Peptides against a protein of PDB entry 3T6J. Designs and how they scored, part 326

Target 1, 375 residues: chain A of PDB entry 3T6J
Amino acid sequence: PIVESYIGFIESYRDPFGSRGEFEGFVAVVNKAMSAKFERLVASAEQLLKELPWPPTFEKDKFLTPDFTSLDVLTFAGSGIPAGINIPNYDDLRQTEGFKNVSLGNVLAVAYATQREKLTFLEEDDKDLYILWKGPSFDVQVGLHELLGHGSGKLFVQDEKGAFNFDQETVINPETGEQIQSWYRSGETWDSKFSTIASSYEECRAESVGLYLCLHPQVLEIFGFEGADAEDVIYVNWLNMVRAGLLALEFYTPEAFNWRQAHMQARFVILRVLLEAGEGLVTITPTTGSDGRPDARVRLDRSKIRSVGKPALERFLRRLQVLKSTGDVAGGRALYEGYATVTDAPPECFLTLRDTVLLRKESRKLIVQPNTRLE
Target 2, 372 residues: chain A of PDB entry 3T6J as posed
Amino acid sequence: PIVESYIGFIESYRDPFGSRGEFEGFVAVVNKAMSAKFERLVASAEQLLKELPWPPTFEKDKFLTPDFTSLDVLTFAGSGIPAGINIPNYDDLRQTEGFKNVSLGNVLAVAYREKLTFLEEDDKDLYILWKGPSFDVQVGLHALLGHGSGKLFVQDEKGAFNFDQETVINPETGEQIQSWYRSGETWDSKFSTIASSYEECRAESVGLYLCLHPQVLEIFGFEGADAEDVIYVNWLNMVRAGLLALEFYTPEAFNWRQAHMQARFVILRVLLEAGEGLVTITPTTGSDGRPDARVRLDRSKIRSVGKPALERFLRRLQVLKSTGDVAGGRALYEGYATVTDAPPECFLTLRDTVLLRKESRKLIVQPNTRLE

## One batch from the design tools (peptide; made by RFdiffusion4, then SolubleMPNN)

Design b2_p29_1_s2 (from b2_p29_1, 12 letters changed)
Fold by OpenDDE base, seed 2:
Structure b2_p29_1_s2 (fold): chain B 375 residues (1-375), chain A 29 residues (1-29)
Amino acid sequence: as target 1 above (375 residues)
Amino acid sequence: SEIEELLKKLGLRITDEVSSVVEFEETSS
C-alpha cells in the first residue's frame, strides 16, 4: 500500500497567537476508496470555488490543484489526531506553492462509532438518522473543509515593491460597496495580523464553507449521494454542526473569558450565526433528563436549512472572507469575537447551557494505534 | 490525567462523538 508520512509544524491550535504550529508527525496508509471521492472533489474544486459567496476578485487567481489523499493513520506523534489536514497550513504558501489535503479515514471511522444511548442533546427521532449518516456527512464536511475551506480565498497583498495583487481601481468590497481600503503589506500574514483569533477564525470559515457547499448537488454527487440520501446527509451535517456548537461550551472558560480550542470556538460561532437567523431554524431547549437533572435538546428544522440557514451562513461567510482578504483585523475581531462571546443572556442562557453540557459530558474515546507490518 | 488530556485534545479535532476505547487492528500490508 501507499504510505504517507508527514512531519513538521502543521497545526497552530495551541498557539495563542495562531502563528506557531505544533510539531506533528504521522505515518498513514492511503485509503483508496475515499481517496477516489476526494480526487473527484479536487477535479471539481475550481468550479465549486465559484459557488462560494464572494466575488471572484476575492478568490484565488488560480486554484492550485492539490493532491488529496485519505489516510488511515498508523501512528501520530502530537497532541491529537486530526480528521483532516491541509498542508502546508499557511495561507500564503497555499496560494503560491500549492498544497496537499489529507483526510484521516480511521479517525473518521472512530468518530462514526456512536452509542445511541450516550448520544446527548438530540431528539429521539433524530438519533437513528444521525448515527446512520454521521460518517458519510463527516466525510463530506472534512473534504469541503480542507479543500474548499482552507483552500479558498485570496489575500490582498501589496508587495515590497509596492505592487498589488489586485486592481485597486476596480475591485469593490461587497460589504461596503467601496474600493479596497486595507490589505496585507509585505511581511504581513494572516496569522501575524489576526493573531489570537486567526486559527479559530479560519476554522470557522472552513467549517462554514463545508456547511454552505454541502448544499450543492454536485458535492453530494461526488460523494455518491443523491435523492433522499443526499438530503439526509445534508441534514445530519448541519445537525452535527449545531450540536457541536452546543458541545463546544465545554471548552469555554468563563473565568478567563477564553476558549481553549479553536475548532470548538468556531463551531459555537456557527451555532450563534444560525440561531441569530431565527425563524425556528435552530432551537435549543432545556429539558430534564431521566435522572431528574438538567438536559437539553437541539432541534434543526430541515425545511429551513436552505431558506433560512443558507442565506444566514452566506452573509456570515462572505463577511469572514472579505475581512480576511482585506486584512481588516479590527472588523474581523469585532465580528468573530461578537459571535464567540458567551453570556447568560436570555433566551439562550449559554452559561447555564454550559453547565448542562458539562453535566452531560461523557467519557472520551481512547484511540489505540497498532503496528503495521509489511509482508 | 495524561490520558484525559489526550482524549480532550482528540475530541477537539473531531466531532465530539467518541465515547469508547477503540483499538485498531493490526494490518499487514
Scores: peptide ipSAE 0.020, ipTM 0.427, DockQ to the pose 0.045; fails the geometry check
Fold by OpenDDE base, seed 5:
Structure b2_p29_1_s2 (fold): chain B 375 residues (1-375), chain A 29 residues (1-29)
Amino acid sequence: as target 1 above (375 residues)
Amino acid sequence: SEIEELLKKLGLRITDEVSSVVEFEETSS
């Protein structure tokens, strides 16, 4: 299989310290094993769609299978080093002649060490687990995000002829208990109607679908995880999301009250939802680093993911979908922007945490692998 | 490229591409 590594992704970041972007590395490999997992996920998509927290009337009448690329994402490493090569498949891969000098093993070892040292905001006890399962959990999340996230949900539409794609008399809004009162008119689209929040809102919905569905045993089974491994994958996936929500603060511009990255805004929103759930599910604790400067730790109580996290996410995700389906821009904006608001209000003090996030932002050492373009 | 599109979906903006292709041979068990 051909591994393509792309390094040099700049997320637009206005760092007051002059770093305008973080370079992220992506390695994609045609991974037969991963492809098989995605195929199984596709095969189960119709059934899994029924597990989403909205009525079938709010789901697409027919599931449209997205075109999957033959390239499987092996690892997304924010540090620019692909650490998350699907470890199970690594042992089955031999390096072709010519790459002997850079063993993937060495890259992984260096990546692992580098990532551990640079891994911010996690408890020490979670770091090794996080590093181990970040890749696999990301694969689960991406698969769910793309296929069942973006691939799910119905828009209620009235066409130019006045016909509805839903039964106005029988379809009930699960949030209000009433008939559907709003929809998309001819020429109105998701993007045109929700405008400035459309992208981030949709990403948030897709990410939420991933977190929600990854709790289902069938999903973990599809991805080949059982028992304790499955629970660890779930834990790390959720942990990654809440950590990402904290990291997302980097992409907020307080002076402009805006977000510079849609996915990061989405992740922050999810963090806010899970924090709102309370009961000790997520805790962000300001700390002092070894350098004597501000730091922070994110804690996720794995025992509360299902009991506290899932219901909170369920309610939120349902609201996202209902508002999307009905074209309720006012409601959708109020909901989404409410969670996307960044203030310094206690107890979280997000603006203060943002300063900590920025302070702990380390320059990612790019291990520049030689650029071989396959023509 | 398909990878670029995937990266776009992941919210990554490609500013400079440093692409390295590493070929791995699947060991037949």
Scores: peptide ipSAE 0.008, ipTM 0.439, DockQ to the pose 0.052
Fold by OpenDDE base, seed 3:
Structure b2_p29_1_s2 (fold): chain B 375 residues (1-375), chain A 29 residues (1-29)
Amino acid sequence: as target 1 above (375 residues)
Amino acid sequence: SEIEELLKKLGLRITDEVSSVVEFEETSS
């Protein structure tokens, strides 16, 4: 069997400054069936990159085809088991050396198993659909997130010799309509420049890419979904994201104004973006559970995903990319931290909702990975 | 539970009752 191992400083989530990776190591076996879908996604990547909501000038000059492999994790040495990994995670290296995407299939499989009775924050009518399509939708999301999320976008750089990797005279910032006014100088990296928000910001961009591109019929086709199934996968993917944004509140520490998990912060930001879009796209309703204690329901209007959700996400995602490309830390921080701020302001009352989330949370489960044998 | 059955199918060992799994651990990705 094809066995892959990865060892190194990969994820920087433990570093509050986002630059120092946690030392991780894992051994995994290739899942050929899922890998085939991801290979098709890779084959379509160059075309799909053109669907992203920024000018080609803000996209990589040349798409570097990565290795994309779905793996069953055999052993993971680290602080947890992720669903997907982009290697390397250093953006400057991804720009020049390429990258490898890893989807951890058995971790995804575990994440999909949810008891209906314990499925929190969903309307009853959505629960069965959610259970049915959570797995498939997450496969789509992970593939897009890793490949076209982390694999997309150009950093504007001035090298040590003063040369630019973009034409200063012709490249226009789509948000301002002006020429590019900022870039990465020699020695500056994404992580070094954006520091405390770098990891979560990038995850947010990647997640947003996933949501945005999952609306594309070609993507669903690659993953084997058509017709009503494709629409259900889209719906559940978006539903999962907005639900995750609510669940994310668990990982916020109000006393420290700190997020403890980059992906969860990212998902909360996306929730805020979609809530801001209004028009009944997303509704969070506080309720009372059967136990008489606080509960909540998240509703996503399926009919408004394309009409309301997509445009909102498009604008947001473009802004994320433009600010990233130009190294505009001030603008990027203002944007991202603005959406990442958790207050108790009405109508959402997120701090109150956090209490509800904490009340309804289940304990984390420890997964012990066994030995895998060939028979 | 369904998740327990899945874990068994995957050959994974559980330390306690498994009803849900966070997609990403607090410090991992």
Scores: peptide ipSAE 0.008, ipTM 0.403, DockQ to the pose 0.083
Fold by OpenDDE base, seed 4:
Structure b2_p29_1_s2 (fold): chain B 375 residues (1-375), chain A 29 residues (1-29)
Amino acid sequence: as target 1 above (375 residues)
Amino acid sequence: SEIEELLKKLGLRITDEVSSVVEFEETSS
């Protein structure tokens, strides 16, 4: 089998300032079946990038064909095992030197030992569908997240010689209608500039790309889904995201006004965006569990994903990208922290919901990596 | 998803909620 390995200071999620990488290392084998899907996704990447909701001027000038592989993790050393990796993590390098995406297939294939009865916050009618399609939908989301999420978008840069990687006279900010007023200077990076929000913001962008592009028939076809199955995968992917946004409250510390996990913060932000869209797209209803204690249900109206959800996500995702591209930290922080704010304001009462989430929290499952022997 | 939550708990770049128990499906080579 083809063996992949990487070691070094890679992910900065554990750095409160988003700058210092955590030391990680893994050894994995290539999952051929999943790799084939991702290869098809890579082959379609140039076309799919055009479907993203920002002007071509905010996308990479040249499509650099990334390497995308799905790996079965043999060993992973670090604080956590990612489902996907985009290397390098520096956006400036991604757009100039290319990047490699790695999906950890066996991590994704984790048998949902979640018994139907233990599946929290979903309506009963959604549970079976969720269980059935959670895995496949996750594969789609991870592929899109890593390849077209992290792999998309251009940073406007002025180099040490004063040259710009964009035409200052012709490129227009689609949000303001004005010429580009800010950019990354020499030595400035995404992480250094956006600092405390950089990781979560980028994850939010990548997750949003996943949700947005999973609506595209070509994407679903690449992953082998058509017809009703494709629609179910879409539904479950979106449902999973809104549920994740609720679950994310576990990782918020009210006393410190702090998020402890970047991805969960990102998912909460997306939930807020979709809730803001209104029109009955997403509904979170406090309920009483069978034990007489507080519970909640998340409902996603399938029929409104394209009509309500997609446009809302489009606008939000475009704003994320534009602010990222222009290095507008003030605007980016205002936008992101606005959606990331957790209060107990009606109608959602998120702090109250947090108590419910904590109450319904299941015991942590341990990932045990199997030993692989070549026979 | 539960998987994402698990992966999140594990510090994983998880796009979807991964449940806390990741059972690796043996890819039949």
Scores: peptide ipSAE 0.018, ipTM 0.431, DockQ to the pose 0.047; fails the geometry check

Design b2_p29_1_s4 (from b2_p29_1, 13 letters changed)
Fold by OpenDDE base, seed 5:
Structure b2_p29_1_s4 (fold): chain B 375 residues (1-375), chain A 29 residues (1-29)
Amino acid sequence: as target 1 above (375 residues)
Amino acid sequence: SEILELLKELGLEITDEVSSVVELDETSS
């Protein structure tokens, strides 16, 4: 298969010490095996949609299969997580910079060699599991995110003729127990109504769908995981999400009260939801690094994912969908911005944690796909 | 373009400061 890698330095980001530039790069491989898993996921989509925590009346009347052309190239490894806002044209890059042939094995070896040492905010005991299962869990998450996340949920609409795409008399809002009180009018869209939060809100919903459905045995089976492996994939997927929520603080600008990246804001929101669940599910502990400077550790209690995490995520995800379906911008904004608020309030002290995140930014945010190999 | 679209969907946006592109041919994989 064709392997493409983008390598470059990000000059726009300064390390806290001003001594090192950030290096970003990724290797993408067309993976037929992964494509096959996605095909199986598509085949099960209608059934899996029923597992989502909202009534069928809030689900699309007919599931529409998305184009998976981009998903065929899902398997990739990277020496960092790209964070640029300006994506260049690939063809332009080829014309200006050209390309070189490099061994996939060498690229992966370099990425792997640096990953464990540079992997931040995880307990030592989790690092090996994380490295081992990051790729597979990422594949699961992305598949669910794209297909059943973005592909799910109904918008209640009144058309230009005054007709509704739902039965006003029988459809009940599961949150209020009442009939539907709001909907999208002719010409109104998700983006037009939810505006500034629309993108991040939708990403949050999609990510939440991934976390929620990855707990389902059928999903894990589709991706070829059973037994202890399945449990490890679940654990690492959830662990990755809570870690990502912490890392997301890099993309928050306190002075402007602004998030610079929609997905990162979404992941922070999910972290807040899971922290709110309490009961020791997620713990972020400030620590001191080997350099004597601030560090942090994220701990996820795997034994509480189903008992504590799932119910919390279920409630949150249902609320996201209901507010989306009904076009309740006020309610949606209140919910989402509430969780997206970053303060220095105890016990989390997120602004302080942000300083720690920024301090540790010099470490490479590596994505290793263990299944990214030539067969 | 497919890779770029994937990156966009994943929220892994890349900057214009890409220094090089590495490509493996089909025979190498």
Scores: peptide ipSAE 0.019, ipTM 0.453, DockQ to the pose 0.040; fails the geometry check
Fold by OpenDDE base, seed 3:
Structure b2_p29_1_s4 (fold): chain B 375 residues (1-375), chain A 29 residues (1-29)
Amino acid sequence: as target 1 above (375 residues)
Amino acid sequence: SEILELLKELGLEITDEVSSVVELDETSS
């Protein structure tokens, strides 16, 4: 069988400055079935990139087709087993040298097995649908996240010779309507400039790309979903994201005003964006559980995903990209940390909700990697 | 605990162990 191995510093989630990747090593087997879907996604990537809500001038001049593979993990040495990774995870390298997307299929398969009775914060009417489509929707999200999320967007750079990789006279910032006023200088990187928010910010951008592009019919078709199934996958993907944003509160440390997980912070930010959109798109309702203790329900209005959610996400995602491209750390930090702030302010009362999240936290089994068998 | 944290980061609720079964085909030999 085709066996792939990866060794190196890949993910920087544990680095508070987002620059030092954690050493990871894994051996994996190619999942051909999923790989075929991802290959189709790759084939459409150049066109799908045009659907992202920023001008072509803010997109890579040339799309670098990655080696996009879905893998079943045989063994993983590191802090955990991610569902997907983008290698290299350094933006400066992704801009010029290309990258490889890796989705860990067997992790996704196991994550699919959620017990209905333990599924927190969802309406009863959504639970069965959620259980049914969580896995497939996650495949879509991961593929988009890794390939078109991390694989998208241009950094404006001035090299050591003073040359720009963009036309200073003609490129316009779509948010300001002005010429580009900031960029990365020689030696500056995404990680070095954005530092403490770099990892989570990028994850947020990638997750947002996933949510945004999953609305595109071609994407769903690539993954084998049409008609009502496609709509259900979209719904569950968005539902999963807003639920994840609530669950994310577990990883916030109020005393330190600190987030402990980049993806979770990112998902909370997205939740905040979608809540801000209003119009009944997302509703978090504190409730009382059957045990008489605090509970909560997340509601997502399916009918408002495109009309309310998409525009809100579009604006937010564009801002993320523009600030990233221009190296505008001040603006980027203000935007991102603003949405990442957790307070107990009404109506959401997120700190109170955090208590509820912690209260409803279920014990989870550790993932075990058994021997892979060939049949 | 580190594995659990990463799984949580990904929003994965794992109830069973990860297993992989690969079909033997010409390209897998």
Scores: peptide ipSAE 0.019, ipTM 0.468, DockQ to the pose 0.049; fails the geometry check
Fold by OpenDDE base, seed 4:
Parts: structure tokens; C-alpha cells; sequence
Structure b2_p29_1_s4 (fold): chain B 375 residues (1-375), chain A 29 residues (1-29)
């Protein structure tokens, strides 16, 4: 079997400053079936990048074909096993040298084995559909997230010699209508500049790319979904995200006004964006459970994903990218922290919902990695 | 980690019993 390995300081999610990598190492076996889908995604990446909601001037000048594989994890040394990773994590290196995307398939498979009775915060009518398609939809999301999320976008840079990697005279900021006024200087990186919000912000961008691009028939075709199945995958992917945004409240510490998980903060931000879109796209309804205790339900109107959700996400995603490209930390922080703020303001009353989320938290199962033997 | 957060949401905990990491040659796929 084809064996993949990687070792080093990779992820910075645990660094409150977003710059120090956590030591990780893994050995995994290539999942051929999923890898084939991801390879097709890679083959279409250049075309799909053009579908992203920012000007070509904010996209990479030259597309670098990355390696993309889905792996069955044999061993993983670290604080946790990711669903997917993009290597390297430095945006400047991704931009100039290329990158490798990794999805950890067997870990995802375990995560998909959710019992219906333990599935919280969904309407009963959505539960069976969710259970059926959460795995496939997540595969789509992870692929898009890693390849076209983390793998997309240009950083405007002035090098040590004073040269720019963009035309200062012709490139226009689509949000301001003005010339580019900020960029990364020599030695500045995404992580160093955006610091405390860098990880979560980037995850939010990548997740948003996934949601946005999963609407494209070509993407769904690559993953083997057509017709009604494709629409169900889209629906469940979006439903999963809005549900995740609610679940994310577990990882918020009100006393410290702090998020403990970068991806969860990102998902909450996306939920806020989609709630802001209004028009009945997303509804969170406090309810009473069968035990007489507080509960909640998340509803996503399938018919409004394209008409309401997509435009809202488009605008938000473009803003994320523009602020990232220009190194506008002040603007980026204002935007991101604005959506990441958790209050008890009506109608959502997120702090109250947080109590509900915590109340409905299920006991954790132990996941043990399997042993593999060559026979 | 995205999967860790997902696993936490699903009420799953990952235990790593790996005792050693062996360096292997990268195979181009």
C-alpha cells in the first residue's frame, strides 16, 4: 500500500497568537477511492478557482497543482487528529512553492457513525437525511475546504527589494474601489500579522469556500453526486454548517470573551452571516425536550440556499479574502470579531442558547486507532 | 483540528496510543 507520512510543527490552532506550530506526526495509508475523487477535484481546481467571489487580481497568479490525497490514519502523534490538512500552512509558501492537501478518511468515517437518538438540534424530518448524507457532504466540504479554501487567494507582498507582486497602479480593491493601500512587507506572514484571529479567520474563509463552491454542479459531479442526491448533499452540507455554528457555543467562554476552538468560532461566524441574511434562510428555535428541559432546533430552508444564502456568503467571503490579501488587520479584525461576538441579545439570545447546547452535550465515546497488519 | 472539533461535537474523544513515530520515505501518489 502507498504510505504517507509527515512530521513537524504543523498546526498553530493551539497557539493563542496563531504563530507557533504544534508538533504533529502521522503515518497513513492512501484511500484510493477518495483519493481519486480528490485528484479529479485537483484537475478542476484551476477552473473552480475562477468561480470564487474575488477578482482574478486577488487570486494566485499561477496555479500550482497540489497533491491531494485521502488517508486512512494508521498513527497520529499530536493533540488531535485533523479531518484534513493543507501543507504547508504558510500562505507565502502555498503561493510560491505549492502545497499538499490531506484528508483523513477513516477518522471522518468514525465521526459519521452518529446515532439518530443522539443527534441534537435538528428537525425530525431532517435527521434521516442528515445521517445519510453527512459523511458524503463532509467529504465534499473537506476537499473544497483544503484545496480551494486554504489553497486559494493571493497575498499582496512587497519583497525585501521593494518590489510588489501586484500592479499598484491597476489593481483595485473591490470593497473600497480604491488602489491597494496595504500589503505584507518582507518578513510579515498571515499568522504574524493577524495573530490571535489568524487561525480562526482562515478556517472561516476555507469553510465558506466549501459552502460556496459545493453549489457548483461540477463539484458534485466530481464526488459522484447527480440529480436529487446532489441537491441533498448540498442541503446537508449547509445544514451541517449551521448546526455546527450552534454547537460551537460550547467552545465559547463568556467570562473570558474567548473562543477555545478556531474551527468552531469560524462556524459560529458563518452561522451569524447566514442569520444576518434573513428571509427565513436559517431559523434557530428554542424548544422543550422530551425530558422537559430546554432544547433547540435549527432549520435551514433548502429553497433559499441559492437565492439568499449564496449571495450573503459571497459578499462575506469576498470581504474575508480582500482583507486577507491586503493585510488589513484592523478591517479584518473588525469584521471577524464582529460576527464572532456572542451576546444574549434577541432574537437569537446566543448566551441562553449556549446553556442549552451545554445541557444537551452528549457523553464522549473513545476512539481507538486500529492496528494494520500486512498479510 | 477540524475533525477534533467535529468529534467533540459528536461526543467522541480520540485516544492516541502511538508509542513512536517512524520516518518513512514519501511516496508520490
Amino acid sequence: as target 1 above (375 residues)
Amino acid sequence: SEILELLKELGLEITDEVSSVVELDETSS
Scores: peptide ipSAE 0.017, ipTM 0.444, DockQ to the pose 0.034; fails the geometry check
Fold by OpenDDE base, seed 2:
Structure b2_p29_1_s4 (fold): chain B 375 residues (1-375), chain A 29 residues (1-29)
Amino acid sequence: as target 1 above (375 residues)
Amino acid sequence: SEILELLKELGLEITDEVSSVVELDETSS
C-alpha cells in the first residue's frame, strides 16, 4: 500500500500572527478513487486558473503542478484534523517550489454522515438535498480550495537587487486603474505583512475561489457531475458555505473582539459578502424551535447564485487578490476586518444569532478507523 | 488508540469505530 507521512510545522491557524506553524504529523493511506478526481483537476488547473477574476498579470507566471492526493488518515498528531492541507503552507514556497495538496478522505466521509433530525439552520426542503450532496460538494470545494485557491495568485516582489517580478510600466491595478504602487520588498512575506489577518484572509480567498469556480461546468465534469446533479452540487456547496458562516459565530469571542478559528472567520466573511449582495440571495431568519427556544433558518435562493452571488463574489475575490498581490496591508485589513466585524446591528443582529448558534450547538461526532487491513 | 485519544482531547465524540479495508494494487506497496 502507498503510505504517506507528513511531519513538520505546517499549519499556522493558532498563531495570532500567522507566521508559525504548529508541529503536525500524520500517516495516511492513498484513496485512489478520490485521488483520481483530483488528478484530473490538476490536469486542468492551468486552464482553470485563467477563469479566476483577476488579470493574468496577477496570476503566477508559471503554474507549478502539485501532487494532489486524497488520503485516509491513519494517525494524526496536532491540534486538529483538517479536511485538506496544502503543503507547504507558506506562500513564498508555494510560489517557487510548488506544493502538495492533501485531502483527508475519512474526514470527508464523516462530513457526509449527517442526520436529518440534527441538521440545524436549514429549511426543511433543503435538508435531504444537503445530506445527499454535502459530501460530494465538500469534495469539490476542498479540491478547488486547496489547488486553485492556495495555488493561485502572484505576489508582486522587488528582490534584494531591486528587480521586479512584474513590469511596472504596463501592469495595471484593475481596482484603481493605475500602475502598481505597492509590492513586497526583500524579506517581506505574506504572513509577515498581513500578520494577524494573514491566515484567515488566505483561507477566505481560497474558499471564495472554490465557490466561484464550482460554477464552471468543466469543474463539475471533472468531479463527475452533470445535469441536475451538477446544479445540486453547486447549490449545496453554496448553501453549506452560507450555513458555515452562521455556524462560524461559535468561534467568535465578543469580549475579546477576536476570532478563534481562521477558517470560521473566513466563512463568516463570505457570508457577509453574500448578504451584502442583497436581492434575496441569502436570508437568515430568526425562528422559534419546537422546544420554544430561539432557532434560525438560512435560505439561499438557487436562482440568484449566478445572477447575484457570482458577481458579488467576483468583485470581492478580485479585491482580495489585488490587495494580496500588491501587499496593500492597509487596504486588505480595512476590507477584511470590515466584513469580519461582528455586532448586534440590525438587520442581521449577529451577536444575537451567535447566542442562537451556541444554543443549538451539538457535540462534534467522528468515525474513527482504528484498523487498516490489506486484502 | 493514539488518534482516539487525540480526538477526545479535541472534544470530538467518537460515534463508531470502523475497520478500513485497503485493496492492494499491483503498483502499490
Scores: peptide ipSAE 0.006, ipTM 0.436, DockQ to the pose 0.065; fails the geometry check

